# Peptides against a protein of PDB entry 5EG6: the designs that were tried, part 12

Target 1, 151 residues: chain A of PDB entry 5EG6
Amino acid sequence: RLRSQTVSTRYLHVEGGNFHASSQQWGAFYIHLLDDDESEGEEFTVRDGYIHYGQTVKLVCSVTGMALPRLIIRKVDKQTALLDADDPVSQLHKCAFYLKDTERMYLCLSQERIIQFQATPCPKEQNKEMINDGASWTIISTDKAEYTFYE

## One batch from the design tools (peptide; made by RFdiffusion4, then SolubleMPNN)

Design b1_p9_8_s2 (from b1_p9_8, 6 letters changed)
Fold by OpenDDE base, seed 5:
Structure b1_p9_8_s2 (fold): chain B 151 residues (1-151), chain A 9 residues (1-9)
Amino acid sequence: as target 1 above (151 residues)
Amino acid sequence: MELTSFQAK
């Protein structure tokens, strides 16, 4: 008999020099807004202003300083990532993180691991890509995360 | 800057 997979709420976290998904700890990240033409690197120029869907961002762990590659933050509708949404990002909304310059690869939760998941084109809706639930992230503030763990 | 966390299931 196959072992059943555990279903639990998890948070993006950095430990031991690696990104992972923790049910017990949460990471606090800076979201840096970049220019669309910013190149990949450890050093980058940060833009001012509110982050909008469709823009390029860098996620940097506030504790370790470790960063993910450049991402495009995209709005999520059900199980699809929207390619042309450009409204402001807000807390408690769901988003997806497209790995910039990849073939539809998204940051994805898989048990305790963070992996890349390849989205499938939506033939009927060219402005959408189909993602799984693990690629849909809820944006939360640190105070809300603390309340969740310590209520 | 405000710090942000991310939750999934």
Scores: peptide ipSAE 0.422, ipTM 0.889, DockQ to the pose 0.045
Fold by OpenDDE base, seed 4:
Structure b1_p9_8_s2 (fold): chain B 151 residues (1-151), chain A 9 residues (1-9)
Amino acid sequence: as target 1 above (151 residues)
Amino acid sequence: MELTSFQAK
């Protein structure tokens, strides 16, 4: 009975050395812009510039220093990730995090866990991939995250 | 650098 209860909103968070989705805490992350040719690793070179969709980024927890693998941040339109969008990323936008060099794997919320979700190709639009709601992340500032957390 | 949080449902 208790296990069937769901929470409508969760935040990306690091706890115990692992990424998870918390309804009670939220993590603050640095988004580092990488070169498209940057290799995977704990050490990486950050490039200057405003982040645009389609670019490669590293998410690093400001508290623990834990980082996710290289991601491509993609714009979300409804239930689809856009593969060719390149406009600037903005606060309150919805985005998807494609795991670079995978077969359409996206960072996804599943209950309290962070998993990889395989997107499905869009039959009619080759520049889109279908994702689920858990793979759609709203970009929030720390101040706004605090506000919505206690809402 | 500005810190960012991420929310999902």
Scores: peptide ipSAE 0.415, ipTM 0.886, DockQ to the pose 0.045
Fold by OpenDDE base, seed 3:
Structure b1_p9_8_s2 (fold): chain B 151 residues (1-151), chain A 9 residues (1-9)
Amino acid sequence: as target 1 above (151 residues)
Amino acid sequence: MELTSFQAK
């Protein structure tokens, strides 16, 4: 008997010293707020306060301690990343992670791999960049992630 | 601080 094929949900995860996207496991991450002037490195100074879109952050795996490069977290509207949104981030929001100091490179899901995807400028809207679906991440709490896998 | 996960499709 044949079953209908559906698109599976994947989660950002660290395994074997690498970031990947897993349908079987999920990672829990600390989101550290940084100053805009903070330099890249394993050691960094963390700011207090609520995280807003447009700010610089460090994602650190709670289990392994591995971190991604400095990111700017940006709000997503449909297939675009917003460059000037500055409201607080919250659960169930869709976001994009811009690799700081790159030419429009974003963290992107490609099958089970995490890659960098180059966004294209939006010709008619200077405050938006066009991204693909793989570069749009939904923010969820760890308890909600557990519910998705076990309930 | 609060822990967060990220989901994509």
Scores: peptide ipSAE 0.418, ipTM 0.887, DockQ to the pose 0.045
Fold by OpenDDE base, seed 1:
Structure b1_p9_8_s2 (fold): chain B 151 residues (1-151), chain A 9 residues (1-9)
Amino acid sequence: as target 1 above (151 residues)
Amino acid sequence: MELTSFQAK
């Protein structure tokens, strides 16, 4: 368990059958790789392989089994989500979770709630979408979660 | 499979 915490930092967590953002607890999730053509549903086929940005994933809570809808994990550069980045996902990277088949909707932190935030297109850069800080998630290992607080 | 957490500010 984490030995320290900050009030301004929140973690993706599941409580009461709902996804929320907790400043005191963090959830541990499985990231399942899906095929790009995988349909939405509670049952899905997991693809073998290393996860890269731009791929479709399912986030499943290791405790409750609750899952979010299909997401495309995208690399974040400052306050923009990169639409064409395809390098391997790495710990401590910042990422954004695009809700697949939506109009630029991303998972976003808003106080204690997880909401959908609509990104704004970048007119000058078609391969980027502008997101807010709440939609930028730092990828951390549960084994190294304690070190995340020392920023 | 490695468990992952996600942090935002």
Scores: peptide ipSAE 0.417, ipTM 0.884, DockQ to the pose 0.046

Design b1_p9_8_s3 (from b1_p9_8, 7 letters changed)
Fold by OpenDDE base, seed 3:
Structure b1_p9_8_s3 (fold): chain B 151 residues (1-151), chain A 9 residues (1-9)
Amino acid sequence: as target 1 above (151 residues)
Amino acid sequence: MELTSFKAK
């Protein structure tokens, strides 16, 4: 009999000055809450408070200090990202990271690479965009984590 | 994709 093939879990990781997805190593990241009008840059002002969907955040590697561009964290419903959800980030939901000021670009896993994936508009629902599975993220809590997520 | 996170600081 043939054994079923499964895919290994991959983790966001920084190596050699680049973001990638590793099945062997994992990175720990700070999630910083920003003001909606905060400009892009290496220096930014962090605000206090619980993170809500629709807010602007910065992901910073705790080891290297490398950061991704400004992101908007969005709620995920099945294969769609919700554009108008504004409730607190929930441990019961996966999330998507929209690249701020882009045309529907989201952080996405593609094999071992981290890429930008362009979501497509949902024709019948203006408050939703269609994403793929690689653009849905699960946050694993650490001792200092603010949120816990479950699949 | 899996992400390990810390509290915002």
Scores: peptide ipSAE 0.172, ipTM 0.779, DockQ to the pose 0.084; fails the geometry check
Fold by OpenDDE base, seed 4:
Order: C-alpha cells, then structure tokens, then sequence
Structure b1_p9_8_s3 (fold): chain B 151 residues (1-151), chain A 9 residues (1-9)
C-alpha cells in the first residue's frame, strides 16, 4: 500500500532568477501576444489584439523581467489540452502552456519546481493531448472584472 | 496592460 500525498495549491513565481512554484507567493506576469512567426529571443515584437487559444504568447515577470520561452496557450478540457480551440482566452477556463517547437511539452508544476511535462496523444481524439493536473493552470487576473485577456 | 497570475494544483 502506497502512502497518499497531499497536494497544495501553488503559484507561478520568480525568485532568485528562477521560475518556481510557491505556495505563499504569486508572481504577476505580462502576457504578450506574439505573431506565429516570431522567433525566440529576449527581444520580441508584440502584436495587438485579444489573446485567443492557439496563439503564441510570451510570459514576462512584471518584477524581474524574466520571461519563459515562447508558449502556445491552449484551452483545457478536463485532463486534456485542446489543440484546435481558438476562442478568446477567458478566466472561466483553465489553460495549458505548450512550449513552442517541442514534442508536446507543457509547462508543468511539480511540487516546488516548474518543469516540462510531455503530454500523451489521445488515440481517438487527434485534436487533444492528455496532460496532468500540474500542467493545468488557472489564470488569475489582477482585475477580477476582466474575463477576456489581452496583452 | 493586464497583469495575470497563474495557479495550479
């Protein structure tokens, strides 16, 4: 018999020059909308418009300025990431962050660490990929009245 | 520009 483990809620945070998952502190991030053709780099061109699922984004810490690699924000349905959803991003939805140009790697919380988790293809649903709970993120806006996200 | 935070289980 295996021992059960309690999982606490954690937030994406930057400290000491690293991204990590904190149970006590949360980071505030800018979500920049990028063009699909935008290359990876510290400098990037931001495009105008509301963020939709399937689009490429850059997450930048408002305090440190540190950024994650280019991500594709994808809609989450239960334990799956949707590959073809393109509706506007909403706080009513959970999301997953696919690391662009990888083999189904998603931004994932593992205890106090931020790691990459490889999603598994859905055999019967090619427009979905199976992710774990750690790869499903809830978006919390500083403005609770906003339910549609934009850069 | 809107600031966001991210929470996971």
Amino acid sequence: as target 1 above (151 residues)
Amino acid sequence: MELTSFKAK
Scores: peptide ipSAE 0.333, ipTM 0.847, DockQ to the pose 0.045
Fold by OpenDDE base, seed 1:
Structure b1_p9_8_s3 (fold): chain B 151 residues (1-151), chain A 9 residues (1-9)
Amino acid sequence: as target 1 above (151 residues)
Amino acid sequence: MELTSFKAK
């Protein structure tokens, strides 16, 4: 009956009308694919198809309906976000969420808060940006979240 | 659409 959880792991969650990082609860989100030219707003048109890295998405909480601004989902290699990766998004892979139309701002975990972290350009590699561990998110299915949570 | 969760350390 008794389960133990990793204290260092936090999950994206919505509480009190705000996005935050919880070590005790996890949120279930819809990832909606948008056209690259879709404007920012509460109303948006969902595009059909599989999500690929580099595409624009909307994350919507399945419980509250709260949504983040338009994001570009980018592939992560170690501590860098890849700007030109375009392969299909896969579960259990790490990704970074670039805030669209910002100066290299990414969704980042900082203790219990979700903040924007500014990535640093890679001088030697123009197709990469340096992020921290808090900006690297692991994609998991909700049906496997329980198992992952209590490892 | 499949529901997705996200975790970080």
Scores: peptide ipSAE 0.317, ipTM 0.843, DockQ to the pose 0.045
Fold by OpenDDE base, seed 5:
Structure b1_p9_8_s3 (fold): chain B 151 residues (1-151), chain A 9 residues (1-9)
Amino acid sequence: as target 1 above (151 residues)
Amino acid sequence: MELTSFKAK
């Protein structure tokens, strides 16, 4: 007989000046669209329009104003990040956040911590990089965010 | 602007 396990959902959250993953609280973030050539900094120029996969974005906490470094939002297919997908981002899609100008580093869930995970190139498919489950995020609206658990 | 949250399993 297998032991029953409680599986909890976690959300990206900011607390105490740090990004973390919370099972009880969720953060609300602004996703700012940037130009591809925008430099890193506290001040940046925001573009108008729908966000598409492959574009550069800044995630800013609506409460604290704390921001992550520039990210490229990428579409997820199974356990891979797609490098050339360019369709519009929508709710309930799974996405991955590539840290711009890094060697395949992605935002990743590790228990209650947010870490960087290095994706592995996919030899058979040059347009994909292999990520782990913790690097796959489901996009949700704030009104749909709720505490959930499974056993 | 739309506020967005991110959920992980």
Scores: peptide ipSAE 0.348, ipTM 0.854, DockQ to the pose 0.045

## One batch from the design tools (peptide; made by RFdiffusion4, then SolubleMPNN)

Design b1_p10_1_s1 (from b1_p10_1, 6 letters changed)
Fold by OpenDDE base, seed 1:
Structure b1_p10_1_s1 (fold): chain B 151 residues (1-151), chain A 10 residues (1-10)
Amino acid sequence: as target 1 above (151 residues)
Amino acid sequence: MLRAKVVYPE
């Protein structure tokens, strides 16, 4: 499951065919690793192996089967998304989800809505982008998701 | 190969 760092009680879930945020309900998601060359579509090929920051992933709701567009999972340090981090994804670290092929758009929580937030470039740190708290997420493993996190 | 309907955030 995914929760925002803005309010730790806000969880990502799907309702009415759309992604929403709820303080009461949460959905379990599959995080699928894709090839960097994988195109956008309803059908996609999944790769085996541990997911690393910088890789392309698909988030699929285990209940509804709804998916977000292709995302690049990035490591978060405070209020910045790291562009060059490539270590295995861990529950110990916050993460951000960059919408692939966009101009620095990230998955973001705004009150009860899930929106796209445009990150700001860091002038003196080209390997970082500034994000808001709503764009920072924590991944919590659940039995419904068949993924082993690095700890 | 997996299949999932794509939903775009606002």
Scores: peptide ipSAE 0.522, ipTM 0.929, DockQ to the pose 0.958
Fold by OpenDDE base, seed 2:
Structure b1_p10_1_s1 (fold): chain B 151 residues (1-151), chain A 10 residues (1-10)
Amino acid sequence: as target 1 above (151 residues)
Amino acid sequence: MLRAKVVYPE
């Protein structure tokens, strides 16, 4: 499940065919690893392996099967998304989800809504983009698989 | 190959 780090804790959830932010309910998601060259579509090929920052992923609701567009998972340092981090994704670290092929748009929580937030370039740090708290997420393991593993 | 309906956030 995904939790946004805001003043009021909210969880990513799917209801009524839409993604939203719930204070009480959370959705379980599959985080599928994709190839960097995987195109957007309803059908996609999944890679095996442990997810690293900088890689392309698909978030799929385990209940509804609905998915967000392709995302690049990025490591978060305070209120900045790191563009060059490539270590394994950890539940100990906050992360951000860059919407692939956008102008610095990130998955963001705004009240009960899930929106796109445009990050601002860091003028002094080329490897960082400034995001808000709503764009900072925590991945929490559940009794279900965090993402699909292939033998 | 997996299939999922894509929903774009606002």
Scores: peptide ipSAE 0.562, ipTM 0.936, DockQ to the pose 0.956
Fold by OpenDDE base, seed 5:
Formats: C-alpha cells, sequence, structure tokens
Structure b1_p10_1_s1 (fold): chain B 151 residues (1-151), chain A 10 residues (1-10)
C-alpha cells in the first residue's frame, strides 16, 4: 500500500525550475495525501493514511522542493483512467495523475517534456476516460512500505 | 504544514 512517502518514477525530473523527462534518471518525489477540500497553494496540510485511488495528492520533488499542482491519482486499466476506483494504490499497476479542477487534463510524458494531456471521454463507459501511454505512470516506493497484492 | 513552489506542466 502507498502512503505519504518518498516515491520514484521514471521520466519525471526537475531541472532549471521546470519539470522534464529523463530516460536515464528516475525522479525522486514525495507523494503527500491531501484533504479533498484542500485548496491550491504553496502551503498545504498533509494527511496521514494509505493513499487510495480518487484521492488528492501532491508530488514534491525531493531535491528542489518544487511541486506539481494538486492531482487526483487514478487507477489505470489498459489505456483508460478509472473515475470511480477507490481501492488502495498498488505499485503493481500503472496510475494516472489528473490535474484537479481541469477538464480531464492528465500529467503526461511527451518525448522529453512533461505536458498536460486531455483525456477523451469513453462513450460506452461513463466511469472511464481514454488516456495515452504517456499519461500512465509507474510508481516505485523508496521507503519501506507494506506490500499488499490485490486481485 | 508543508511549503512548495507550484510548477505547472505546459
Amino acid sequence: as target 1 above (151 residues)
Amino acid sequence: MLRAKVVYPE
């Protein structure tokens, strides 16, 4: 299970005051659980507990201290983000980071750039949004954490 | 309470 802790992900790094991609380096970040009603700002309060899909999180660079805006972490099924999944985040599955309060904008890797990708609504399944491969992320915890497998 | 500068992706 994932909680507020240090995590690493490939293709997300901070250099020169900006987020960018690196094929050779893994960026180290703190992932912090926020309250659902937490406002955007430089100052924020961190909640304790295991992170579940659908919850609001902050990614903070462990080196520079720079943060992305508030994100909702969502479960990924193939090339779709699930909107109603609420189980604990698993390191065995890819996830997507929805930029909170946007029109389906997701954190996305495009070549060497970190961009926002607008997901397309899934016509047949209202609880899913179509994303691309660049919007699917793998999280690896760098802290000792309890591992739980979910079927 | 934590403090971090917010950077927005393009």
Scores: peptide ipSAE 0.510, ipTM 0.932, DockQ to the pose 0.940
Fold by OpenDDE base, seed 4:
Structure b1_p10_1_s1 (fold): chain B 151 residues (1-151), chain A 10 residues (1-10)
Amino acid sequence: as target 1 above (151 residues)
Amino acid sequence: MLRAKVVYPE
């Protein structure tokens, strides 16, 4: 499960060919690790291994098989996304999903919609970008979800 | 090799 920190009961879900947020339903996702040089496309090669922050991932709905574009998973500290964190991804920490090759666009919850939110550069700290609460996510392990960041 | 339909957020 992917849960937004804006509303604790909102979960990322896929229905009707679109991604949305539901307070009653949640989607189980595969989180696949990609190579940093993997191109965008419907076909992609998955890498084995433990996922680290800063790496490229694909979120695939276990039910519909639909996926978001390539994302870079980033560690969240307070209301900022860390750009240089590279430690292993932990389910105990909040994370953000940067849409790869965009101008600071992050996967964001707005009401019941999933949108792109443009992060603001942090003037004082170049290794951080300011995000809103809707762009902060929590990964919750489920028996239906598969993650490539495993030991 | 995996295949998935890509959906772009708004």
Scores: peptide ipSAE 0.540, ipTM 0.932, DockQ to the pose 0.961

Design b1_p10_1_s2 (from b1_p10_1, 6 letters changed)
Fold by OpenDDE base, seed 3:
Structure b1_p10_1_s2 (fold): chain B 151 residues (1-151), chain A 10 residues (1-10)
Amino acid sequence: as target 1 above (151 residues)
Amino acid sequence: MLKAKVVYPE
């Protein structure tokens, strides 16, 4: 017989004034599209349009209003982030969040913590950067502010 | 699996 497997999922969440990864709770985040030349700050101008890979975005917690630094959303192919993909963002694809104006730093999960992970350049393919599994995210559309899972 | 639930503002 086949062995039983337990699959765990972690969600981006804000608790106690900090971003973390929760197995029981998920937060809802507004994803705001910014201009490429928009400066970092608590106040920013949101532009209209459907979000495409390669564009600058702001993730803001719908409950607390806490925001991450400016991010560039990138398409993921297996264990690499694509630097030149520019098609519309799809829930069917994994994505990575590059921290804008850093040396290949990506939003990453480590245990229950949210950290920055430095991607490794691909010598053979200049349009790709190697990321770990913790830096690969799945986006799910929602209109709920918070949700708790009971196991 | 890593998930982020997001709202696309109107």
Scores: peptide ipSAE 0.240, ipTM 0.805, DockQ to the pose 0.045
Fold by OpenDDE base, seed 1:
Structure b1_p10_1_s2 (fold): chain B 151 residues (1-151), chain A 10 residues (1-10)
Amino acid sequence: as target 1 above (151 residues)
Amino acid sequence: MLKAKVVYPE
């Protein structure tokens, strides 16, 4: 599940065919690794491997099968997204989801809505972009498992 | 190959 850290904790959820933020409900999501050159579309090829910061990912709702556009997962340091971090993604660090091919647009929680927030360049650090709290997410692993077996 | 309907945030 994905949790945004604001004044009140909210969870990424899918309802009515749209993504929103809920205080009570949360959705389980697949985070799929894509090739850097993978194009946007309803069909996509998934790569094997552990996800690292800086890589392109797809967030897919495990229930509805709906997905966000291609994202680049970035490491967060306080109020900044790191542009050059490339270590493995962990639950120990906050992350941000940059909407690929946009002008610094990040997945952001605003009240109960999921919006795009435009980060601002960090004046003294070119490898960082300033984000708000709504654009900072925590990844929490779930115990939900799906099994496929053949008879 | 996976398929998922794309939803764009506001």
Scores: peptide ipSAE 0.532, ipTM 0.931, DockQ to the pose 0.950
Fold by OpenDDE base, seed 4:
Structure b1_p10_1_s2 (fold): chain B 151 residues (1-151), chain A 10 residues (1-10)
Amino acid sequence: as target 1 above (151 residues)
Amino acid sequence: MLKAKVVYPE
């Protein structure tokens, strides 16, 4: 399951063909590793191997089969997304999902809606971008090559 | 090869 680290805990969920957030409902998701040069599309090729921060992933709802656009999973330190972290993704660490090929847009929870939040550059630390709490997520899964989230 | 409908966040 994907949980946003907000004061009121919310979970990523798909209902009625849309992604939204629920305090009580959560969805099961697959996190698929993609090649860095994989293009956006409804069809995509999945790579084998463990997911590392900085890599491109696809979040797919196991129930509806709907997916978010290509994301780069990034490690979170406090309220900043790390741009240069490349260690293996751990469920013990918070993460952020950068929407690939955007201007610092991150997957974000706003009340009960899923939106894009534009991160602010960190002037003193070029390897970090400042995000809000809604853009910080926790992964609850096993450390397999393909990550699965459950409600 | 996998297939999934893409939904863009607001």
Scores: peptide ipSAE 0.510, ipTM 0.926, DockQ to the pose 0.961
Fold by OpenDDE base, seed 5:
Structure b1_p10_1_s2 (fold): chain B 151 residues (1-151), chain A 10 residues (1-10)
Amino acid sequence: as target 1 above (151 residues)
Amino acid sequence: MLKAKVVYPE
């Protein structure tokens, strides 16, 4: 389960083939680790191992099988995304999802919509980018999901 | 190998 803390708590959800944010419902997602050189596509190879910040991941809805584009999961410090953090992903820390191969675009919620938010560089800290609250996510592990994907 | 339809955020 992925949720973003903004004015009101919202959960990432898939309905009708589209991603949206709900205050009451949430979607269960698989976070798949990819190789750094994995290309974008509907078919991808999953790597074994613990997910670390800075690595490339795929978020796939456990119900619909819909996926977001390749993301780089980054650690969040207050309102900044850390570019060089590489420790294991923790449920105790907020994270941000950088859309790979974009100009600092991050997965963000605005009201009930899922959008891309462009982070602002930190002039004094080259290893950080400024994000808004909507681009800060919390990961909560859940067993409430059925595996319905083809392998 | 897994298969999933890609949906892009706005």
Scores: peptide ipSAE 0.517, ipTM 0.927, DockQ to the pose 0.929

Design b1_p10_1_s3 (from b1_p10_1, 6 letters changed)
Fold by OpenDDE base, seed 3:
Structure b1_p10_1_s3 (fold): chain B 151 residues (1-151), chain A 10 residues (1-10)
Amino acid sequence: as target 1 above (151 residues)
Amino acid sequence: MLKAKVLYPE
């Protein structure tokens, strides 16, 4: 007899002044489009337009206002991040968040913590970098600032 | 799976 398996889902969330991954709560984050030459800072100019892969974005918690460093949103193909994809971001596709101006560092989940994971170059395909499952995210649009659910 | 719920600013 096969036992049932439970699928676990974790959401990006802010608690106690820190980013973490919660299985019980999720936070809503503004995703702001920036110019490619926008500098790092708490104050930034937001661009108009639909977000495309390869563009620079800021993720800001709608409740606390806490923000991650500038990120480049990249399209994910299986276990790789695509470096040259530039089509519009779709909720149908997984994505990765490259920390701008780093050596292939990506936003990643480790247990309940949000960390930086260094991707490995793909020698055979220069337009791809190898990432782990923890660095692959799903974007879901929402109108709510926070939500708590019980299983 | 990992999810991020986002708001697209107006």
Scores: peptide ipSAE 0.216, ipTM 0.793, DockQ to the pose 0.045
Fold by OpenDDE base, seed 4:
Parts: C-alpha cells; sequence; structure tokens
Structure b1_p10_1_s3 (fold): chain B 151 residues (1-151), chain A 10 residues (1-10)
C-alpha cells in the first residue's frame, strides 16, 4: 500500500537574519539573472532578458537585502529536476534551485528550516535528478514586500 | 508545497 504524506504549504521568508520556511509569512524576493560566469559575491552584475531554465540567478530579499548563493533554476517534472531544460521559466510550473558549483545540492524546505538537499542521480535518465518535495518550488509574482497571515 | 513570492526585474 502506497502512503503519501500531506505537507503544509510553507513560504520562503527572512527573519532574524536567517532564511526560514514559514506557514504564516512569506517574503518577496527579487530574482536576478546573472551571467553564467558571474562570480559569487554580495555585488553582482544583473543581465537583461527573460529568465530561462538552466540559467544562473540570484534571489534577494526585498526587505532585508539578504541573498542566497548563486542558483541555477531548473525545471521540475514530477519529482525530478531537469538538467537540460532551457525554455523560458513559467510561473505555472514547479522549479528547483540548484546551488551552483555543488554536488547536486538544491535549496530545500525541511519543516521550518531552509537547508541544502542532495539530489539523487538518475542512472536511467542522465538528464534528470531525483529531488524531494521540499526542493520543489512554486514561483508566484507579487508586488508586495511581505505578507503575513495567522490562522 | 513550497512557494516563493518573486519580483521579476524589468
Amino acid sequence: as target 1 above (151 residues)
Amino acid sequence: MLKAKVLYPE
């Protein structure tokens, strides 16, 4: 018998100088397109253009200015991250954020924490990596800096 | 589900 777990919706948020996953608060983040050869740093050069899967991006909190390390945004198909997808990013599709220059580490939500999750290679399909649900993100555009709600 | 509210650069 297959058992599935129901996971509550959580949002990426910055509080107290740290990234965390909140059920009640979400942060607004700028997503900046970088050049593939852009170095890691607090200062970076933003490229013009529409973001495509496979490209390097920076996520910056609109309130605090805190940024995550350079990420490669990848298309998600079910429970896999696609390594060679290069079509334009769609807000209607799930995506994953690969930590650039790591061994298959992805930005991941684990309970209330933001962690790095190591994806499992897919031997049968070399263009895919297995990720968990916590590493699958949905992008929603917003004009608000922060949203908080309480149940 | 994991969600991120994102502002796209112009």
Scores: peptide ipSAE 0.051, ipTM 0.669, DockQ to the pose 0.045
Fold by OpenDDE base, seed 2:
Structure b1_p10_1_s3 (fold): chain B 151 residues (1-151), chain A 10 residues (1-10)
Amino acid sequence: as target 1 above (151 residues)
Amino acid sequence: MLKAKVLYPE
């Protein structure tokens, strides 16, 4: 007999000057579109336009102003990140955040911590990289800066 | 499940 399990959800959040994964709190993050040639830094130029997979983005906490490094948002297919998808980002699809200029490092959840996870090349499909579940994110649009919830 | 709530700046 299979046991019934409750799937836990964790949200990207900033607390104490650190990014973490919270089960009870979520932060609202501005997602800024950048040029592909934009350099890393606290100051960056934001592009106009609808975000597509494969583009460079900055996630900035709406409350603290803390930002993650430049990320390339990639479409996820099961346990793989797609390297060549370029359609508009959909909230219905999971995505992965590749840390730009790294060797296949992706934004990843490990327990309550936000870490970098190194994806493995897909042997049979050069346009895919294998990621773990912790590197698969869901984007949800919001107008709230911060929220705490209880089950 | 991982979620990130984001704001799309105008």
Scores: peptide ipSAE 0.243, ipTM 0.811, DockQ to the pose 0.045
Fold by OpenDDE base, seed 1:
Structure b1_p10_1_s3 (fold): chain B 151 residues (1-151), chain A 10 residues (1-10)
Amino acid sequence: as target 1 above (151 residues)
Amino acid sequence: MLKAKVLYPE
């Protein structure tokens, strides 16, 4: 083994006015598609259509209405984020959330905290950036109704 | 791993 860490799953959650990663509770979030030229703000125009990798999105907590900054959703291949993937987002694939207009900063889980992680360029692969495990996300579709999930 | 429960808007 290259690492000695307990395998665990954490969920994006909002508590006390902050985003965090919980082992016990999960939040339901709207994912809104934005135009590429949409400005940052609390108010934004939602674009119609299926979300593709490379597009700009907003994640909004369904309960509190709190939102993360504008993100570019990117496809993940193992330990790398793909910069040129543009196919429709699938629940079968891991994804990463690049913070728009930053120097390779990605939304990342660090223990119970949600932080920004700076990806490392791939020298021989300009279309990829190296991310850590905490920056790799799994999207699971849900409804406002009560659901039971099994792993 | 981080899981996100996502609602797709109508």
Scores: peptide ipSAE 0.043, ipTM 0.670, DockQ to the pose 0.047

